# Peptides against a protein of PDB entry 4GXB: the designs that were tried, part 184

Target 1, 277 residues: chain A of PDB entry 4GXB
Amino acid sequence: VPTEEVSLEVLLSNGQKVLVNVLTSDQTEDVLEAVAAKLDLPDDLIGYFSLFLVREKEDGAFSFVRKLQEFELPYVSVTSLRSQEYKIVLRKSYWDSAYDDDVMENRVGLNLLYAQTVSDIERGWILVTKEQHRQLKSLQEKVSKKEFLRLAQTLRHYGYLRFDACVADFPEKDCPVVVSAGNSELSLQLRLPGQQLREGSFRVTRMRCWRVTSSVPLPSGSTSSPGRGRGEVRLELAFEYLMSKDRLQWVTITSPQAIMMSICLQSMVDELMVKKS

## One batch from the design tools (peptide; made by RFdiffusion4, then SolubleMPNN)

Design b2_p26_6_s4 (from b2_p26_6, 13 letters changed)
Fold by OpenDDE base, seed 2:
Order: sequence, then C-alpha cells, then structure tokens
Structure b2_p26_6_s4 (fold): chain B 277 residues (1-277), chain A 26 residues (1-26)
Amino acid sequence: as target 1 above (277 residues)
Amino acid sequence: LEMTEEEREEQERQIAEAEANLAAAL
C-alpha cells in the first residue's frame, strides 16, 4: 500500500469514534500514540491500552478478533478485510485491577475506564446483581466515576473479555459455552440439559500448555452450519489442564475467536510473570 | 455471586442459541 495520509477511525468500547490522521504505513504504536494524543491521554498511560481488531455485530457489540501486533499497520489490517463490520477498538490491555489505580489518576484515563466499564456492564460482560445494578445506576446518575469503578471492580467478571457463544468438548462433547477471559482464567459458562447455568473456571496457572489449530472443513454435503460460509476455517483452542493431582486433560474450545483467546491467555501469563518479578 | 434475572436470562438465551446452532450443524 502506498504511503499516504489517511483518516483512521478508532472506536472506544462504547462505540465512540476517535478519528486520527495517520499514515497508511504507521505501525500499531504510532496509531496508538495518535489516538492517545487525540484523547489527551498522557504518554505514560499509553501502555495500559491496546488496539484490537474487532467485528461489529448487528447489535453493535464487538466480537474481538485479535490484538493488533506491534509490526502491524492498523489501517492496512482493517482495510484489507474489505468489510465495514471490522473496526479498530481501543481498550485497556491489562488484567489486574490494581493497575486501574494508575490509570484512574488521570482524567482521561478515568474516563476511558469508566466508559469501558459502563459498556461492559451494558453488554453483560460484567455480571451484576439487582442491588449492584441499582447502586451502579445511582453512581452513574451522579457521574461518580471513581466510585463507580470501585464498585465495578468488585463485580463478577470485572475486567474480563467475553467471547461469542461457542462450543467446547468439556464437560461434554459439543457443549455450547460462553467463554470469558480474565483474572488469570478462562471462565466457561454453560447449561447442560436439565441444569441451570453454571460456570467452570480454568486457571491459567493450571494450564500446562495451549495451542490454536486451524482446519479446513471437508466439504460434507450436510454441513449447513448457519453463518459459516463454504470454506470457513475452523479454529480451535486446546489447552492441557491439570484437573487434579497428576491428571492432565485436554480441553478444546471451537471458536472463531480461538486466536483472541490464545492472545488473552498469553497476556494473562505475561502479566503474572511481570507481577512476580 | 448471583446474577440479575435479566442477565441470567440473556446468558441462557445465548447458550440456547449456541445449542440451536450446533443442533442445526449436526
């Protein structure tokens, strides 16, 4: 792609549009810096955020595809997909809520976290009780952003990234699940026949290893998988999990977001390593 | 932690949708 100046749209979690003038050849960090400058986010807080490639669903929700890597050209990455459904999103890129303290010290950082958190609650990524919802609403009405975040930090799945409904082979084969990543775990929400909704937790510290596999489905005449066009690559995330003492078991999640899941896993592991250093 | 009824219902709907999609694919 020839180097030229372009206007690039970057979305916040709440769908707010940030337009930045960048070069088509600008790398991820360059674009991130441009976004930060546009938002008046201090340089020292840039590292707490990342750019993500997402697919905007019909309901306006974001399906996270992957984190943009440092060598990528965001303009090219999003434009090359030739679909308006793909967007670049700015989101916080750490897991430990303790880092919120650093970000919240700045007005812009606070606003970004607040907007993201509100959006995550509205989208059901963060789980709330009726009472918590009432409290959150009250704080939102008062525009008490810090207090709102403090309460939100205590909520179930705060800071998690929620994936689209997919399939796992745990606890049963072909089990529909909703996966969320956060707090150094993969949370699998599922409902077995005749059972209520339940959550399974897979801590990254108990994962021996993980991998992403891509496969091309064989043309089987009957695979009318709704929404999967002919020739769509099937992605799977498989991880080997320590279920009990000396008992390792592979768990496989089949999802178009398998790559993003693996990125989350690596990111969580990396953060844990940093905290231990 | 208890979910709101609405959130629970929404999540259950999402899972049900996934189940339906899977059933259709099988």
Scores: peptide ipSAE 0.157, ipTM 0.750, DockQ to the pose 0.025
Fold by OpenDDE base, seed 3:
Structure b2_p26_6_s4 (fold): chain B 277 residues (1-277), chain A 26 residues (1-26)
Amino acid sequence: as target 1 above (277 residues)
Amino acid sequence: LEMTEEEREEQERQIAEAEANLAAAL
């Protein structure tokens, strides 16, 4: 693609649009720097954020597709899909809430975290009780962003990325689940008929390995995925998990977001390695 | 963390909603 100056739209978690002038040849970091400059985010905080490719749903919710890679050209990546549903989103890219302290010392960083957190709560990614919601709303009305974040940090699934409802073979075959990634785990939440809420917590430290597979299902009885025709790509994330001492078990999640889940796993592992080094 | 009853109910609601959305999408 010839190098040309273009206007690129990058969204914040709340849907706020940031327009940046970049080159078609600008890589992910170049675009990220441009966004940071536009927002007046200091250079030392750029590393706490990443650009993500998402599909915007009709209700404005984002389905995360993947993190943009370092060598990738964001303009080309999003425009090549030839669909207005696909957007580039800026989001924090760390998992440990301790890093919030570094980011929220800066006004712009604080605003970004605040906007993301508000959005995550509104979308149900962060789980809140009625009382907690009331408290959060009160703080929001007061525009007390720091206090809002401090309260939010205590909430269930704070900092998690929630995926679209999908299917897993845990605890049983073809079980509808809601998967969330955060705090060095995959949380699989489900409610079987007649049962209470159940959560399977899969810590990345107990994952021996994981892989993403892409397959084309054949129309055959029980193996046909509902809603997918012949020739449609099926993505699965499978991980081998240490269930107990010396007992490994494979867990498989069937989801169009399997790639994103894998990226999250790797990112969580990477962060843990940084902490241990 | 042990969940309060209220927290459990809220999470169950959210999961049920997600399940319904999945069922509708399939």
Scores: peptide ipSAE 0.168, ipTM 0.761, DockQ to the pose 0.024
Fold by OpenDDE base, seed 5:
Structure b2_p26_6_s4 (fold): chain B 277 residues (1-277), chain A 26 residues (1-26)
Amino acid sequence: as target 1 above (277 residues)
Amino acid sequence: LEMTEEEREEQERQIAEAEANLAAAL
């Protein structure tokens, strides 16, 4: 691709558009810096955010595909898909809410976290009770962003990334689940027929290993997933989990977002390593 | 994980919606 100056649209979590002028040859960090500059985000806060490739759903929600890697050219990565549903999104890229304190000290950082948090609540990524919702709305009406965030930090799945509904082989085969990543865990939420909502918490510290596999289901195979035609790629995330003392069990999640899930796992592990250093 | 009754109900609604969406997509 020839090097040209282009206008690139980057979205915030709430769908706000940030237009930046970049080169087609600019790498992910270059684009991120351009976005930061456009927003007047200080350089020392850039590292708290990343660019993600997402698919915008019909309801305007984002299905996260993957984090853009350092070597990627965001303009090429998004345009090569030849679909308007794919977008680049700016989002915070840390898991520990303690890092919010650093980001919130800056007006722009505060605004970014606020916008993201509002969006996550509206999308049901952060779980709220009616009373909590009332409190949050009151704070929002007062435009008390710091207080809003402080309350939000106490809410269930604050800082989590919620994935689209998918299928797991746990606790039983072909079980519909909603996976969320955050707080150094994968949360698998499911409801079996006639049962209450169950949540399986899989802490990354108890994962021995994980892998992503890509396969094409055979038409006659037991692996025929409804809705996946011949030639459709099936992505799976499998992790080996320490269920009890000396008892390892494989859990497999079948999802188009398996890659993103693996990225989240690695990111959570990396952050834990940094905190232990 | 312990949840309040209200939190559970809200999550159940969200999960049910997600499951319905998944079922429709399959």
Scores: peptide ipSAE 0.089, ipTM 0.701, DockQ to the pose 0.025
Fold by OpenDDE base, seed 4:
Structure b2_p26_6_s4 (fold): chain B 277 residues (1-277), chain A 26 residues (1-26)
Amino acid sequence: as target 1 above (277 residues)
Amino acid sequence: LEMTEEEREEQERQIAEAEANLAAAL
């Protein structure tokens, strides 16, 4: 792509549009800096955020595809997909809520966290009771952003990234699950027939390894469900988990978001390593 | 952290919705 000046749209979690003038050759960090400048976010807070490639669903929800890498060209990455469904989103890129304190000290940082948190609650990524929802709504009406965030930080799955419903081979083969990443774990929520909702917690510290694989389903002559086109790539995240003493078991998640899940795992591990140093 | 019964019900609702969406996509 020839180097030219373009207007690039970057969305906040709530769908707010930030337009930045960048070069087509600008790397992820350059674009991130441009977005920060447009928002008046201080340079020292830029590192708390990242740019993500997402697919916007019909209801306006975002399905996270992957984090944009350092050497990527965001303009090229999003436009090469040749679909208006794909967007670039700015989101916080840390897991420990303690880092919120650093970000909240700045007005712009506070606003970004607030907007993200409101969106996460509205989308059901953060789980709330009716009473908690009432309290949050009251705080939102009062525009008490700090108090809103402090309450939100206590809620279940605060700071988690929720994925689209997918399939896992745990606890049973071909089990529908909702995966969420956060707090150094993958949370698998599932309901087996005739059973209550169950949550399986897979702590990253008990994962020996993980991998992402891609496969093209062979046209098996039998009942191809009409909806998946014959050539759709199947992505899987597999991790080897220490279930008990000296017992390792592979768990495999089949999801179009397998890459994003692996990015989350690596990011959580990296953050844990930083905290131990 | 033990989930309250209300939290569990809300999660069950959300999962049911997700399952329905998955079933529709399959």
Scores: peptide ipSAE 0.107, ipTM 0.714, DockQ to the pose 0.024

Design b2_p26_7_s1 (from b2_p26_7, 7 letters changed)
Fold by OpenDDE base, seed 2:
Structure b2_p26_7_s1 (fold): chain B 277 residues (1-277), chain A 26 residues (1-26)
Amino acid sequence: as target 1 above (277 residues)
Amino acid sequence: GLGSETVYTAGEPDDLAPVTSTSRSF
């Protein structure tokens, strides 16, 4: 792509638009810096955020496709898809809520975390009881952002990334599940027939390895699931999990977001390694 | 089918306790 100046739209988690003037040749960090500058986010806080490629769903929610890598050209990455559904989103890119303390000391950082958290609650990514919801609304009405975040930090799946409903082979084959990544785990929420909602927690520290598999189903006979067009790429995330002492078991998640799940796993592992160093 | 695989290694599990995956019901 020829180098030229363009206006690039970057969304916050809540869908707020940030327009930045960048070069088509600007890499992810360049764009991130431009967004930070536009928001008046200090340079030392830039590293707490990342740019993500997402698909905006009909309800305005984001289906995360992947994190934009350092070598990528965000303008090219998003425009090459030739669909207005694809967006670039700025989001917090760490998992440990302890890092919130660093970010929320800055007004802009606080606002970003607040907006993200509000959005995550509204989208059901963060799970709240009725009473908690009431408390959060009260704090929101008062615009008490710090107190709001402090309460939110205690909530189930705070800081998690929620994926679109997909399928896993755990605990049974072809189980519909909702996967969320956060707190150094993959959470698999599922409801088996006739059973209450269950959540399986898979800690990354008990994962030996994981893999992403991309496959194109051969046009074989009858098993065309009605929802997948012939020839659609099937993505799977499989991880080898230590279920018990000396017992490893593979768990496989079939999802178009398998790549993003893998990115989350790596990111969580990386963060843990940083903490250990 | 035709496919490719990318494998990522997380290292050896640091939690070796004989604890199954945590399952919670809501």
Scores: peptide ipSAE 0.028, ipTM 0.535, DockQ to the pose 0.297
Fold by OpenDDE base, seed 3:
Structure b2_p26_7_s1 (fold): chain B 277 residues (1-277), chain A 26 residues (1-26)
Amino acid sequence: as target 1 above (277 residues)
Amino acid sequence: GLGSETVYTAGEPDDLAPVTSTSRSF
């Protein structure tokens, strides 16, 4: 693509549009810096955020496709898909809520975390009781952003990314699950016949390895997921998990978001390594 | 929502060193 000046739209988690003037040849960090400048986010806080490629659903919810890599050209990455449903989203890119303290010391950082948290609650990514919801609404009405975040930090799945409903082979074959990534884990929510909603916690520190597999189902293959046409690429995330002492077991998740899940795993591991150093 | 009533885990961290790989097949 020839180098040209273009207007690029970047969305916040709440759907707020940020328009930046960039070059088509600008890399991910260049675009991120442009967005930060537009928002008046300090340079020392830029590293707490990343740009993500998402698909906007009909209800306005975001399905995360992947994190934009350092050497990508965001304008080309999003426009090459030739669909207006694909967007670039700015979101915090750390997992430990302790880093919120660094970000929320700045007015712009506080606003970004607040907007993201409100959106995550509204979308059901953060789980709330009726009473907690009432308390959050009261704080929102008072525009008490810091207090809102402090309460939100105590909520179930705060800071998690929630994925679209998919299928796993755990605890049973072809089990419908909702996967969320956060707090150094993959959380698999599932409902077995005759059972209540259950959550399986798979800590990244107990994963020996993981892999993403891309495959095209064969016409004769019994593994056709219902609703996918012949020839559609099937993505799977498989991880080998230490279930107990000296017992490793593979868990496989079939999801079009398998790549994003693997990115989350690596990101969580990387953050843990930083905290240990 | 309230989330899951029952949460199950595999236990405490074992300080494993995860390895990532990607494979493609048709």
Scores: peptide ipSAE 0.014, ipTM 0.532, DockQ to the pose 0.100
Fold by OpenDDE base, seed 5:
Structure b2_p26_7_s1 (fold): chain B 277 residues (1-277), chain A 26 residues (1-26)
Amino acid sequence: as target 1 above (277 residues)
Amino acid sequence: GLGSETVYTAGEPDDLAPVTSTSRSF
C-alpha cells in the first residue's frame, strides 16, 4: 500500500469512536501513540493499553479476533479484511488489577478504565449479583468512578475477556461452553442437561503446553454447526492440563477465537513471569 | 485436509498440588 495519510477509526470498549490521522505505513505503536495523544493519555500510561482487532456483532458486541502485533500496520490489517464489521479497539492489556492503581491516578486513564468496566458489566463479562448491580448503578449515577472501579475490582471475572459461545471436549465431548480468560486462568462455563451451571477453572500455571490447530472440515462431515458455512476453517485450542499429581489431560476448545485465546494465555504467562522477576 | 499447528510451551507447571479442576456450581 502506498504511504498515504488516512483517517483511522479506533473504538473504545464502550463504542466511543476516536478518529486519528495516521500514515498507512504507521505501525501499531505509532497508531497507539496517536490515539493516546487524541485522548490526552500520558505517554507513561500508553504501555497499559493495546490495540485489538475485533468483529462487531449485530448487537454491537465485540468478538475479539486478535491483538495487533508491534510490526503490524493497523490500517492495512483492518482494511485488508474488506468488511466494515471489523474494527480496531483500544483496551487495557494487563491482567493484574494492581496495575489499575497506576492508570486510575490519571483522569484519562481513570475514564478509560471506567468506560471499559461499565461496558464489561453491561455485556455480562463481569458477573454481578442483584445487590452488586444496585450498588454499581448508584455509583454510576453519582459518577463516582474511583469507587465504581474499586467495587468492580472485587467482582467475579473482573478484568476477564469473555469469548463467544463455543464447544469443548471437557467435561464431555461436544459440550457447549462459554470461555473467559483472566486472572491467570481460562474459565469454562457450561450447563449440561439436567445440571446446574458449572464453571471449570484452568489455571495457566498448571498448563504444560497449548496449541492452536487450523483445519478444513471435509464437506461430508455432518457437524454442521449452524453458524459455520460448509468448508470454513475450523480452529481449535488444545491445552495439556495438570489435573492432579503426575496426571496430565488434554482439553480441546473448538472456537473461531482459538487464536485470541492463545494470545491471552501467552499474555497471562508473560505477565506472571514479569511478576516473578 | 492438512491442518496447521502452533504449539506453545509454558514449561513445568508451577502449581504441582493435586488440584482437580475447580468446578463451581451456580
Scores: peptide ipSAE 0.029, ipTM 0.539, DockQ to the pose 0.282
Fold by OpenDDE base, seed 1:
Structure b2_p26_7_s1 (fold): chain B 277 residues (1-277), chain A 26 residues (1-26)
Amino acid sequence: as target 1 above (277 residues)
Amino acid sequence: GLGSETVYTAGEPDDLAPVTSTSRSF
């Protein structure tokens, strides 16, 4: 793509649009800096956020495709897909809620975290009881953003990224699940026939390794997952997990978001390594 | 089918204590 000045739309988690003037040749960090400048986010807080490629679903929710890498050109990455469903989203890019303290000291940072958290609650990514929801609404009405976040930080799946419904081979083959990543774990929510809704927690500290596979099903005999067209690429994330002492077991998740899941795993591992240093 | 594989390593597990996988009912 020739180098040209363009207006690029970047969305916040709540769908708020931020328009920035950038070059088509600007890399991810350049675009991120432009967004930060537009929002009046201080330079020292830029590192707490990242740009993500997402697909906007019919209900307006975002299906995260991947984090934009440093070498990428966001304008090219989004426009080359030739679909208006694909968007660039700004979101916080750390897992430990302790880092919220650094971000929320700044007015703009506070507003970004607040908007993201409100959106995550509204989308059901953060799980709330009826009483907790009432308390959160009261704080919203008072526009007490700090108190809102402090309460939200105590909620189940605060800071998690929720994926689209998919399939896993755990605890049983072809089990429908909803995967969420956060707090150094993958959470698998599932309902088995005749059983209550359950959550399986897989801590990254107990994962020996993981892999992403991309395959094209053969025309003959392979049961296409419901809704998948012929020839559609199948993505899987598999991780080897320490189930008990000296017992490793592979768990496989079949999902179009397998790449994004792997990015989350690596990101969580990286953050843990930073904390240990 | 035809496919490719990318493998990532997380090293040795940090939590070596004998435990069962965490499961919660909602």
Scores: peptide ipSAE 0.029, ipTM 0.581, DockQ to the pose 0.296

Design b2_p26_7_s2 (from b2_p26_7, 8 letters changed)
Fold by OpenDDE base, seed 3:
Structure b2_p26_7_s2 (fold): chain B 277 residues (1-277), chain A 26 residues (1-26)
Amino acid sequence: as target 1 above (277 residues)
Amino acid sequence: ALGSETVYRNGEPDNLSPVTSESREF
């Protein structure tokens, strides 16, 4: 692509638009720095955030496709898809809520975390009781961002990334699940008819390995779900998990977000290694 | 190839090591 100056739209988690002037040849870090400069985010806080490719749904919710890699050209990565549903989103890229303390010391960092957290609650990514929701709304009305975040940090699935409903072979074959990544785990939530919400927690420390598989299903006559067009790529994330002492079991998740799930696993492991060093 | 697979090795359970990856087509 010829090097040209372009206007790039980057969204915050709440859908707020940040327009930056960048080169088409600018890499992910260059674009991230431009976004940080536009927001007046200090350079020392840039590393706590990343750019993500997302698909905007009809309801304005984001389906995370992948994290943009360092060598990527964000302008090219988003525009090459030739669909307006694809967006670039700025989000925090760490998992441990302890790093919120560093980010919250800065006004801009605090605002970013607050906006993300409000959005994650509104989208149901963070799980809240009615009473907790009332408390959060009261803090929001008071514009007490620090207190809001401190309360939010105690909530179930704070800091998790929630995926679209998908299918897993756990606890049963072809089980509809909602996967969330956070706190060094994959959470698989399921609600069977007439049953309570069940959650399977899979800690990354107990994963021996994982795999991402891309395949084109052969047209087998009968099990064509009517909505999957001929030739739709099937993505799967499978991981080998230590279920009990000396018992490894594969768990397979079928999801178009399998790549993003794998990126989350890598990122969680990387962060855990940094903490051990 | 009708598919691809990337395998990520996380080391032994409870013993984190740097993630390594291998890819194949099939």
Scores: peptide ipSAE 0.514, ipTM 0.927, DockQ to the pose 0.731
Fold by OpenDDE base, seed 5:
Structure b2_p26_7_s2 (fold): chain B 277 residues (1-277), chain A 26 residues (1-26)
Amino acid sequence: as target 1 above (277 residues)
Amino acid sequence: ALGSETVYRNGEPDNLSPVTSESREF
């Protein structure tokens, strides 16, 4: 692609648009720095955020596709998909809520975390009780961003990334599940008809390995479910998990977000390695 | 079926190591 100056749209978690002037040849870090400068985010806080490729749904929700890598050209990565549903989103890229303390000391950092957290609650990524929801609304009305975040940090699935509904082979074959990644785990939530919500928690520290598989289903002559076009790529994430002492078991998740799930696993391990050093 | 697989090794459970990966096509 020729090097040209372009206007690139980057979204915040709440859908706020940030327009930056960049080169088509600018790498992910160059674009991230341009976004930070536009927001007045200090350079020392840039490392707490990343750019993500997402698909915007009809309801304005984001389906995370992948994190943009350092060598990527964000303008090329998003425009090459030739679909307006694909967006670039700025989001915090750490898992430990202790790093919120560093980010919250800056007004812009505080605003970004607040906007993300409000959005994650509104989207149902963070799980709240009725009483907690009332408290959060009261703090939001007062515009008490620090107190709002301190309360939010205590909530179930704070800091988690929630994926679209998908299928797993756990606890049984072809189970519809909602996967969330955070706190060094994958949470698999299952609600069968007439049953209570069941949750499987899979700590990354108990995963021996994982795999991402991409495959093209053979045209079986049977009635393809109307939504899977002939020749649609199937993505799977499988992980080998220590269920009990000396008992490893594979768990397989079939999801278009399998790559993003794998990126989350890698990122959680990397953060744990930094803390161990 | 035409496809690809990337395997990520995390070390032994409760003994994390730097993640290594290997890819193959099939």
Scores: peptide ipSAE 0.517, ipTM 0.927, DockQ to the pose 0.795
Fold by OpenDDE base, seed 4:
Structure b2_p26_7_s2 (fold): chain B 277 residues (1-277), chain A 26 residues (1-26)
Amino acid sequence: as target 1 above (277 residues)
Amino acid sequence: ALGSETVYRNGEPDNLSPVTSESREF
């Protein structure tokens, strides 16, 4: 692509649009710096955020596709998909809430975390009780962003990324599940008929390995659900998990977001490695 | 190829090592 100056739209978690002028040849970091400059985010806080490719759903929610890599050209990456549903989103890219303390010291950082957290609660990514929701609303009405975040940090699935409903083979075959990544784990939430909500917590530290498989189903299988178009790529994330002492078990998640789930696993391990060093 | 697989190795459980990956087509 010829190097040209273009306007690129980057969304915040709440759907706020940030327009930046960039070159078509600008890499992910260059675009991230341009977004930071537009927001008046200090350079020392840029590393706490990343650009993500997402698909905007009809309800305005984001389905995370992948993190943009350093060598990518964000303008080309999003425009090459030739669909307006694909967007670039700025989001915090760390998992440990302790790093919120660094980001919250800056007004812009505080605002970004606050907007993200409000959006994550509204979307049901963070799980709240009725009483907690009342407390959060009271703090939001007072515009007490720091106190709001401190309360939010105590909530179930704070800092998690929630995926679209998908299928897993755990605890049973073809179980409908909602997967969330955060706190160095994958959380698999499921509700079987007539049962209470169950959660499987899979700590990344107990995963020996994982794999992402991309495959095209062969036409010969009669169990092609009529809704999967002929030739639709099937993505799976499988991980080998230490369920108990000396008991490894594979868990397989079938999801279009399998790549993003794998990126989350890598990112969680990388952060844990930094803390161990 | 009918598909691809990328395998990520996390080391031994409870003993984190840098993640390594290998990819194959099939």
Scores: peptide ipSAE 0.514, ipTM 0.927, DockQ to the pose 0.737
Fold by OpenDDE base, seed 1:
Structure b2_p26_7_s2 (fold): chain B 277 residues (1-277), chain A 26 residues (1-26)
Amino acid sequence: as target 1 above (277 residues)
Amino acid sequence: ALGSETVYRNGEPDNLSPVTSESREF
């Protein structure tokens, strides 16, 4: 792509549009800085946020595809997909809620965290009781953003990224699950037929390794699943987990978001390593 | 190739080390 000045749309978690003028040759950090400048976010807070490639669903929800890497050209990365459903989203990129304190000191940082948290609650990424929802609504009506965030920080799956419904081989083969990443874990929520909702927690500290596999299913003559067109890439995330003392077990998740799940695992380990240093 | 695999090593459980990766085609 020739180097040209272009208008790039970056979305906030709530779908608010931020238009920035950038070069087609600008890297991820250059675009992030342009977005920060447009929002009046201080330079010292830029590192708490990242740009993500997402697919916008028909309901306006975002399916996270991947984090944009430092060497990428965001304009090229999004436009090369030749579909208007793909968007760039700004989101916080840390897992520990303690870092919210640094971001909340700034008015713009506070607004970004608030907008993200409201959106995560509305999307059902953060799990709330009826009473908690009433309390959050009351704080939202008062526009008490700090108090809203302090309450939200206590909620189940605060700061988690929720993935689309997918399939795992745990606890049983072909088990429908909803995966969420946060607090140095993968949470697998499952509801088997006639059973209550169950949640499995897989701490990244107990993963020996993980793998991302991309494969094209061979045309096996038995067209058992009618919905996947011949030629769709199958993505899987598998991890080797310490289930008990001296007992490792593989768990495999089949999901189009397997790459994003792997990025989350890497990011969680990286953050834990920084805290140990 | 029918696919690709990237393996990420996280060290021993409960003993975090820097993540390393290896990729292969098959």
Scores: peptide ipSAE 0.514, ipTM 0.927, DockQ to the pose 0.745

